# Ledger of designs, part 135: peptides against a protein of PDB entry 3C2G

Target 1, 209 residues: chain A of PDB entry 3C2G
Amino acid sequence: IRTFDLLGLLLHDSDAIDGFVRSDGVGAITTVVQYPNNDLIRAGCKLLLQVSDAKALAKTPLENILPFLLRLIEIHPDDEVIYSGTGFLSNVVAHKQHVKDIAIRSNAIFLLHTIISKYPRLDELTDAPKRNRVCEIICNCLRTLNNFLMMWIPTPNGETKTAGPNEKQQVCKFIEIDILKKLMSCLSCEGMDTPGLLELRSTILRSFI

## One batch from the design tools (peptide; made by RFdiffusion4, then SolubleMPNN)

Design b2_p26_2_s2 (from b2_p26_2, 16 letters changed)
Fold by OpenDDE base, seed 4:
Structure b2_p26_2_s2 (fold): chain B 209 residues (1-209), chain A 26 residues (1-26)
Amino acid sequence: as target 1 above (209 residues)
Amino acid sequence: SSLEEERLARYREEVLEELRRQELLE
């Protein structure tokens, strides 16, 4: 645990982070967090988040890492783990079609729905720190989902992918009334990516309605 | 901000319209 904290302090610039990633640092973290220690898992996931924007991740085989992380998020009810994990996910899928595909095959869309469904509406949370953390988690989920959906939107050059039936079904869950109400509540939260949320709505409707 | 309020209003209206279209809301 202390090692992860210290390592996090050393990873203060992009070059250091890239160096760590090139040295299979992400794999090392994922190996360590396999131990059933909550504090270790929290620290490891936090460190993953810190390196999640590394350019070197484009060369990292995430086929073994991402499914593990998704499973970890699924089974661990800890808000800090979920925050870090969803943050990692949102960053690693950005601008990387291959990583998006891995995530989707690993049931990421369903997981995002599960996470959003788990939390109450933001306006029902009176504790500000809790509300803020939940808001951040939801934001991570929505950003990730939007990144997935954008793959299935036709581009000006005519290139487009088609979502499979399973993916369509999973995405359709996000237009259920209870989910929509929760999404609306997010717009009232300070710090929420409002433009991103609106974009997500647009992409959902355009793709599936 | 006023801009965020406007965005929220538009989003709400769009959601409501879609729900009505799908007969999920009266």
Scores: peptide ipSAE 0.021, ipTM 0.465, DockQ to the pose 0.013
Fold by OpenDDE base, seed 3:
Structure b2_p26_2_s2 (fold): chain B 209 residues (1-209), chain A 26 residues (1-26)
Amino acid sequence: as target 1 above (209 residues)
Amino acid sequence: SSLEEERLARYREEVLEELRRQELLE
C-alpha cells in the first residue's frame, strides 16, 4: 500500500508515467491487487487510473490485464474500485482498437450496463459525495461505451468494422429508458464531461444508422 | 426538466425505430 502511494507521488509527469508503463508497471499492479486485501486493491486501482492515459499503453500487452481488471470490477461492490477501474477502462480503450477488442471480448459492454444498472438514479441519492462518485462511475461507463460504439460508426472513407450480433444486443441495453435517464442525470451534474456524454447520445443513434 | 424528458423520449423512439429497421429488436 505504501509503495503504491509512493509511486503515485513519483508518477507526476507523462515521462515518468510512460517509463513506469514501459517497465510493465501495469502488470505489476495487477499482480499485487490479486491479493485479497481491500485497501491494496483500492490503492492499486487508483494507481492504475493515474497511469491509464499513458501513451505507452498502446504498446503494452493488455490481454491478461484487462480481463482481470474487468473481473475485479465485476466482483467488487466498492465504489472506489469501480470508479478507478471504469476510469482506467475508459482511458485505455480510447484511440486503441486492439484494446477495445480485448475489452469487448471480455464482455465489457455487458459489464458496463450491469454497473450502471446497479446504481440508483442520481436524484435518489441524498449524499452529495456518494452522488458525485456514482455520477463519475456512470460517466466512465458511458464514455467507455462511446469509445466502443465509435468503432462501428461508418466513416465517409468507407471501411467500418461491424459489430457482431452479441455486441449489438449488448449495446441495445443502453437505450433502455432507465439507462437513458441516468445519462440525462449525469448531464446535469456540475463539472462532468458534458460534451462527452452528448457525444455518446449521438453515437448511440449513429451506431445503428 | 419536462423539455429534457421530451427530448429524451424522442431520442429513444428514434433509436428504437432504427434498431427495428435493422432487425436488432423484435
Scores: peptide ipSAE 0.021, ipTM 0.440, DockQ to the pose 0.012
Fold by OpenDDE base, seed 2:
Structure b2_p26_2_s2 (fold): chain B 209 residues (1-209), chain A 26 residues (1-26)
Amino acid sequence: as target 1 above (209 residues)
Amino acid sequence: SSLEEERLARYREEVLEELRRQELLE
């Protein structure tokens, strides 16, 4: 645990982060967090989040890492783990088609739905820190979903991939009224940058055209 | 609130209509 905290302190700049990632730091963390220790898992996931936007991740094989993380998020009830994990997911899939494909094959879309479904509406949360954390989690999920959907939006200069039937079905779950209510609640969250719902709306409307 | 419900209803309807146009929903 202290080691992860120390590492987090050492990873202040992009070069240090890239160096860590190039040295298979992500793999090392994922190996360590396989031990069933909640504090260790929390610290490890937090560190993963810190390095999740590293350029070096584009060259890092994530075929084993990403499914493991998704499973970890699925089974772990800790908001901090879910926050860090969804944040990591959101960042690693951004602008990386191959990573998006891995995530989707690992049922990431359904997992995002499950996560959002698990949490109450923000207006039902009176504790501000808890409300803010839940809002951040939902935003991470929305951003990730948006990143997936963007793959299926036609571009003027290229052939776009078409979403499979399963993916389409999973995406449709996000327009369930209870889910939409939770998403809308994020727009009312004061002090939070929540463009995700608006972007998601736009992306859904443009998707599969 | 009534305003939230109205916004939600409009959003849902727009999404559903587009999904129908795209033959993603019946």
Scores: peptide ipSAE 0.021, ipTM 0.465, DockQ to the pose 0.012
Fold by OpenDDE base, seed 1:
Structure b2_p26_2_s2 (fold): chain B 209 residues (1-209), chain A 26 residues (1-26)
Amino acid sequence: as target 1 above (209 residues)
Amino acid sequence: SSLEEERLARYREEVLEELRRQELLE
């Protein structure tokens, strides 16, 4: 735990972060967080989030790392872990088609739906810190989902391919009424990435045009 | 509830209007 805290302090600039990533730092963290220590898992996932936008990650194979992380956030009922994990996911899939493919093959779309589904509507959360954290988690999920969906809709500047039948089935779950209500509730959340949410809203519907 | 359905309907309409504005829907 203290080691991760120290690492977090040392990884204060892009060069240090890139150096850590190039030295298989992400793999090292994932090795540690597999142990049943909640504090360690939290710290490790937080550190993953801190390095998740590193340039060096584009050169790092994630085939063994990403599926593990996805499984971790699936089974771990901890908002901090889920926050960090979904944040990591969101950042690593950004602008990287091969990483998106890994995530999708690892059932990420279904997982995103599961995560969103497990939380109540934001307007039902009276505790501000909890509401804010949940909002951030949902935002991470939505940003990730948007990046997936954009692959399958015609856009002037985007790559377009056909989604597989399983992916289409999972995407359809995001137009269900309960999910739409939750997405709608995010619009009123303080600190929400409103432009991003609006983009996703449009993207979801465009996926079914 | 009826109120929730109305809100959802408005939400959908807002999206549709945006898509129309972008000439992505008829």
Scores: peptide ipSAE 0.022, ipTM 0.533, DockQ to the pose 0.012

Design b2_p26_2_s3 (from b2_p26_2, 13 letters changed)
Fold by OpenDDE base, seed 1:
Structure b2_p26_2_s3 (fold): chain B 209 residues (1-209), chain A 26 residues (1-26)
Amino acid sequence: as target 1 above (209 residues)
Amino acid sequence: SELEKKYLEEYNEKIREELEELEELE
């Protein structure tokens, strides 16, 4: 735990972060977070988030790392772990087709639906810190989802991939009534990525039904 | 900002209508 805290302090600039990533730092973290220690898992995921936008990650194979992280998020009902993990996911999939593919194959779409679904409505959360954290988690999920959807929508450049039937089905889950009620509760929340929410719904309605 | 607010209001109204329709079907 102290080691991760120290690393977090040392990784304060892009060069240091890139150096850490090039030295398989992400792999090292993922190894450490396999220990059944919640504090260690939290610290490790926080550190992952910290390095998640590193340029060096583009050259780092994530085939073994990303599925593990997704599983970690799935089995640990900890807001801090989920926040860090979804933040990591959203950053690493951004503008990276191959990483999106890895995530999708690892059931990321369904996982994101599960995450959003398990939290109470934001308007029912009276504790501001909790509400804000949940809001941030949902924003991370939305950003990730929108990044996935971009692969399957027509672009002016003509590069379009067709979503598989399973992916299409999973995407369409986000326009079902229960999840819509949940997402609607987010619209009034301060700090919510409202444009992202609108984009998600619009994209699904226009391109996936 | 005002245009965005108006758009959001319209959007929310549409969603509300859709939700009401879905609830009636359940």
Scores: peptide ipSAE 0.020, ipTM 0.523, DockQ to the pose 0.013
Fold by OpenDDE base, seed 4:
Structure b2_p26_2_s3 (fold): chain B 209 residues (1-209), chain A 26 residues (1-26)
Amino acid sequence: as target 1 above (209 residues)
Amino acid sequence: SELEKKYLEEYNEKIREELEELEELE
């Protein structure tokens, strides 16, 4: 725990972060967080989030890392773990088709649906810190989902991959009435990614039905 | 279906417009 905190303090610039990542720092963290210690898991996931936008990650194999992280998020109902994990996920899938594929194969779409579905309506959360954290988690999920959807949206100049039937089915879960109500409840949250929410719905309605 | 898609697109645009109006009021 203290080690991760210290590392977090040292990783304050892009070069340091890249150096850490090049030294298989992400792999090291994932190894450490395999121990069933909640504090260690929280600290490790937070550190992962801190390095999640590193350029060096483009050269880092994530085939073993992402499935592990997704499983970690799935089994830990801890908001901090979920926040850090979804934040990591959203950052690492950005602009990286290969990483998106790994995440999707690892059931990320379903997991994100589960995460959003498990949280109460934001407008019903009276505790501001809790509401804000949940809002951030949902924003991370939305960003990740929109990144996934981008793989299957026709671009004027590019060949687009067609979503498989399973992926399409999972994506369409996000326009069902229950989750729609949940997502609509997010509009009252000041920190909500409203454009991302609208984009998700619009993209699904336009391209996946 | 193509018809359903068109309908949903139109509906989605209406919802978007309503949300934009709501944002302007906030």
Scores: peptide ipSAE 0.017, ipTM 0.482, DockQ to the pose 0.014; fails the geometry check
Fold by OpenDDE base, seed 2:
Parts: C-alpha cells; structure tokens; sequence
Structure b2_p26_2_s3 (fold): chain B 209 residues (1-209), chain A 26 residues (1-26)
C-alpha cells in the first residue's frame, strides 16, 4: 500500500508514467491487487487511474487486464475502487477500438448499467462528499459508454461497424424508465457531465432504437 | 454556463415527457 502511494507521488509527469507503463507497471499492479486486501485494492486501482491516460498504454496488451479490472469493480462495493476502476476504463477505451472491443466482450456495458443502477439518486444523497464521488463515478460510466457508442455511429467518410444484437440490447437498457429516472436525478448534481448525458441519450435514440 | 443550463432544461423536459408517457401506459 505504501509502495503504491510512493509510486503515485513519483508518477507526476508523463514521461515517468510512460516509463512505468513500459515496464509493465499496469500488469504489476493487477498482479498485486489480486490479493484479497481492500486497502491494497484501493491503492492499486488509484494508481491504475493515475496512469490510465499514458501514451504507452497503446502498446500494452490489455486482454488480461481489462477483464480482471471489470470483475474487480463488479465484486467490490467500494466507491473508491469503482471510481478508480471506471476512471481507468474510461481513459483506456478512449480512441482505442481494440480496447473498446475487449471491454465490450467482457460485458462492460452491462456492468456500467449495474453500477449506475445500484447507486441512489444523486438528489437523495445529502452527504456532499458521497454525492460528489457518485457523480464522478457516473461521469466515468457515461464517458465510457459514449466511447463505446461512437464505434457504431456513422461517420461522414467512414464505414461504421454495426452493433451486435447483444450490444444493442445492453445499450437500450439505458433508456428504460428506471435508469432514466436515475439519470434525470444526475442533472441536479454540480459537476455532472451534462453533455455526456445528452450524448448518451441522443445517440441511443438516434441509432439504437 | 448558460449553455449548460439550456441543455439541462431541454434534457429535463424531454425526460419528463417520456416518463409521463410511460407512466400513462402502465
């Protein structure tokens, strides 16, 4: 745990982060967080988040890392783990078709729905730190989802992949009444990614219905 | 921002309308 904290203190510049990633730092973290220690898992996921936008990740195989992380997020009710994990996910899938595919095959869309669904309405959270953290988690989920959806949106000059039936079904879950109520409650939260909410809804309505 | 406020208002209105329609169908 202290080691991860120390590493986090050292990894403040892009070159250091890239160096860490090139040295299989992500793999090392994922190995360590397999130990059933909540504090270690929190620290490890936080460190993952810190390096999640590294350029070197483009050259890092994530086939084993992403499924593990998704499972970790699924089984841990810890807001800090979920925050860090969804943050990592959102960053690594950005502009990376291959990574998106890995995540989607690992049931990431459904997981993100589960995450959003399990949290209370933001307007019912009176504790500001908790509300803010949940808001951030939802923003991470939205960013990730929108990144996924972009794979299936026609571009003016490009061939677009079509979402499979399973993916389409999973995406359409985000326009069900219960989730809509939840997402609506997010609109009152300061710091919410409002454009992301609009984009998600708009994209689903235009392209997936 | 004013732009964000506008988007929020539009979003809320659409969601409200959709929810009302769904509730009426139940």
Amino acid sequence: as target 1 above (209 residues)
Amino acid sequence: SELEKKYLEEYNEKIREELEELEELE
Scores: peptide ipSAE 0.022, ipTM 0.490, DockQ to the pose 0.014
Fold by OpenDDE base, seed 3:
Structure b2_p26_2_s3 (fold): chain B 209 residues (1-209), chain A 26 residues (1-26)
Amino acid sequence: as target 1 above (209 residues)
Amino acid sequence: SELEKKYLEEYNEKIREELEELEELE
């Protein structure tokens, strides 16, 4: 744990981060977070988040890492783990179609829906730190979802992939009334990604219905 | 259908307005 904390303090330089990633640092963290220690898992996921936007990740195979992380998020009801994990996910899928595909095949869309659905309405959360963290998690989910949707949006200069029927069904769940109410409750939290919410809804309504 | 898309777009705009109003209240 202390090692991860120290490493996190050192990984503020882009070159250092890239060096860490090139040295299979992500794989190393993934190995460490397999131990049944909540503090270690939190620290590891936080470190993953810190390196999640590294350029070197473009050359890192994520076929084994992403499914593992998604499963970790699924089974650990820890806000810090979920925050870090969804943050990692949102960053690694950005502008990388192959990574998006891996995540989607690993049931990421459904997982993100589950995450949002399981949290209480933000306006009902009295604990401000928790409310803010949940809001951040939802923002991470929204960013990730919007990134996924980009794969299926037609571009003027190229053919786009068509969403499969299962993916389409899962995507359309995010415009249902219950989930909408949940997402709207996030507006009570300062820092909510309102543009991301609107983008998600708009994209689904225009392109997936 | 194109008609459905139009209605959905209009609905989306209404939701956008509602969300903006809610954001301003917070």
Scores: peptide ipSAE 0.021, ipTM 0.492, DockQ to the pose 0.015

Design b2_p26_2_s4 (from b2_p26_2, 10 letters changed)
Fold by OpenDDE base, seed 5:
Structure b2_p26_2_s4 (fold): chain B 209 residues (1-209), chain A 26 residues (1-26)
Amino acid sequence: as target 1 above (209 residues)
Amino acid sequence: SSLEKERLEEYNEEVREELELELEEL
C-alpha cells in the first residue's frame, strides 16, 4: 500500500511514467494486486490509472494484464476499484486496435453492461460523492464502448471490420429500455459525458441494428 | 430489414425523449 502511494507521488511527469512502464511497472503492479487484500487492490488499481496514458504502454504486452484487470473489476464490487479499472481500460484501448481486440475477447462489452446495470439510477443517489463517482465510472464505460464501436464503423479509406454475431448482440443490449433508463439518469449529473452517451446510442442505431 | 431498423430507431428516439422529459421533471 505505502509503496504504491509513494510510487504514485514519484510518477508526476511523463518521462518518469514512461520509464516505470518500460521497466515492466504495470506487470509489477498486476502481480501485487493478485493478493487478496482490498487496500492493496485499491492502491494498485489507482496506480494503474495513473500510468494508463503512458506512451510506453504501446510496447507493453497487455494480453496477460487486461484479462486479469477485467476479472478483478468483475469480482470486486468496490467503486474505487471499478473507477480505476474502467479508467485504465478506457485509456489503454484508445487508438489501439490490438488492445481493443484483447479486451473484447475477454468479454469487456458484457462486463461494461453489467457494471452500468448494477448501479442504481443516479437520481436515486443522495450522497453526492457516491453519485459523482458512479457518474465517472459510467463515463469511463461509455468512452471504452465508443472506442470499441469505432472498430466496426466503415471509414473512408479504412479497413472495415465486421462485428461478430456475439459482439453485435452484446452491443445491442445498450439500447434496451432498462439500460437506457440508467443511462438517461446520468443526464442530471454535472460531470456526465453527454456527447459520449449520444454517440453510443447513435452508433448502435445506425450501424448495429 | 431496413424497415425494421427504421422502426427500431424511431421507437428508441421516442423512448429517449420520454426519459429526458421525466428526468427534467425530477
Scores: peptide ipSAE 0.025, ipTM 0.530, DockQ to the pose 0.014
Fold by OpenDDE base, seed 2:
Structure b2_p26_2_s4 (fold): chain B 209 residues (1-209), chain A 26 residues (1-26)
Amino acid sequence: as target 1 above (209 residues)
Amino acid sequence: SSLEKERLEEYNEEVREELELELEEL
């Protein structure tokens, strides 16, 4: 815990972050968060989020890290873990096809649906810090999902990868009435990625139905 | 069912309109 906090204080610039990542810092964190200590898990996931946009991650194998993180998010009900984990996921899949593939194979689409579904409606959350954190989590999920969908959107100049039947089915879960009602409850949240929500819906309707 | 699909399409249209209104307010 204290070590991660201290390390976080050293990671103020992109060079320090890249240096940490190049030194297998992500692997080190992943090793530490394997211990059944909630405080360590929270601190480790927060640190992962802090380094999740590092350029050095492009050279870091994520095949063992992502499945583990996804499982951690799945089993850990802590909002801070989920926030950090979904934030990490959203950043690492951005513009990286191979990372998207790892996440998707690790059932990330279904997990994102589960995460959104398990939270109460934002309009039912009276505690502003809690509401804002849940909103941020949902935005992370939306951003991640939109990043996945981009893999299957036809580009003018290229052959697009076709989503498998399972992926299509999982994606279509995000336009079911119950999940839509949940997502609509987010529109009143100041921090909501409304464009991202519209993009998700539009993409599903155009390309997956 | 065809009825469930129609209801989903109607609901999706309502959601679209609501989202568009929210985007215009931003």
Scores: peptide ipSAE 0.024, ipTM 0.517, DockQ to the pose 0.014; fails the geometry check
Fold by OpenDDE base, seed 1:
Structure b2_p26_2_s4 (fold): chain B 209 residues (1-209), chain A 26 residues (1-26)
Amino acid sequence: as target 1 above (209 residues)
Amino acid sequence: SSLEKERLEEYNEEVREELELELEEL
């Protein structure tokens, strides 16, 4: 735990972060978070978030890491774990088709729907720190989802991957009335990614119905 | 610099070893 805190304080330089990732630092963190200690899990997920934009991750095999992280988020109802984990996911899938494919095969779309569905409406949260954290989690989910949907949007060059029937069904769950009401209730939140929310809705309505 | 890179590699190795030691104590 102390080592993770120290690491988080020292890994402010991009070259240091890249060095840590090249030394299999992500693998080391994933080993630590397998222990049934909530403080270790929180600290490890926070460190994963801190290194999630490292250039060296492009050379790191994520086939074992992503399924594990997704399962961790699924089974730990901890806002800090969910925040860090969804933040990591959103960063690593950005501009990386292979990483998107791993996450989608690991049921990431359904998991993100579950996360958004389980949280209360932002307008029902009176505690400002809690509301802000939930807002950030939803923003991470939206960014990740929009990144997934981009794989199936027709490009002008005519090469579009078709979403499988299961993926299409999972994507269409985000236009159901209950989740739409929840997402629309987030528009009044100061920290909400309103453009990302509108993009998600628009993309689903145009390409997945 | 080459010296800064070497120091960073040493530091990353020390941190990895400390993480492994913390795991053994659990």
Scores: peptide ipSAE 0.041, ipTM 0.547, DockQ to the pose 0.039
Fold by OpenDDE base, seed 4:
Structure b2_p26_2_s4 (fold): chain B 209 residues (1-209), chain A 26 residues (1-26)
Amino acid sequence: as target 1 above (209 residues)
Amino acid sequence: SSLEKERLEEYNEEVREELELELEEL
């Protein structure tokens, strides 16, 4: 815990972060968060989030890291872990086709659906810190999902991959009535990624139905 | 099924219209 906090304090600039990542810092964190200690897991995931936009991550193999992180998020009903983990995920998949593929193969789409589905409606959350954290988590999920969908959207200038049947089915779950109602409840939340929500819905309706 | 798809499309259009109205009210 204290070590991660100290590391987080030291990783305040992009060069330090890149240096840490190049030294297999992400692997080191993932090793530590394997211990069954919730505080360590929280601290480690937070540190992962802090390094998640590092340029050096483009050169870091994530094949072992992402599945582990996704599993960690799945099994830990902790908002801080989920926040950090989904934040990490959203950042690392951005503009990285290979990383998207790893995440999708690791059942990320379904996991994101589960995450969104498990939280109450945002309009029912009276605790502002909790509501804000949940909003941030949902935004992380939306960004990640939109990033995934981009792989399957035909672009005028590129070969578009076709989503497999399973991926298509998982994506279509985000336009089911119950989850739509949940997502609509987010519109009133300050800080909600409303454009991202609309983009997700529109993309699914246009390309996946 | 084709019927489920049609119903889903119809519902999604309704939701879109509602969302657009809500966005105009914000």
Scores: peptide ipSAE 0.022, ipTM 0.505, DockQ to the pose 0.013

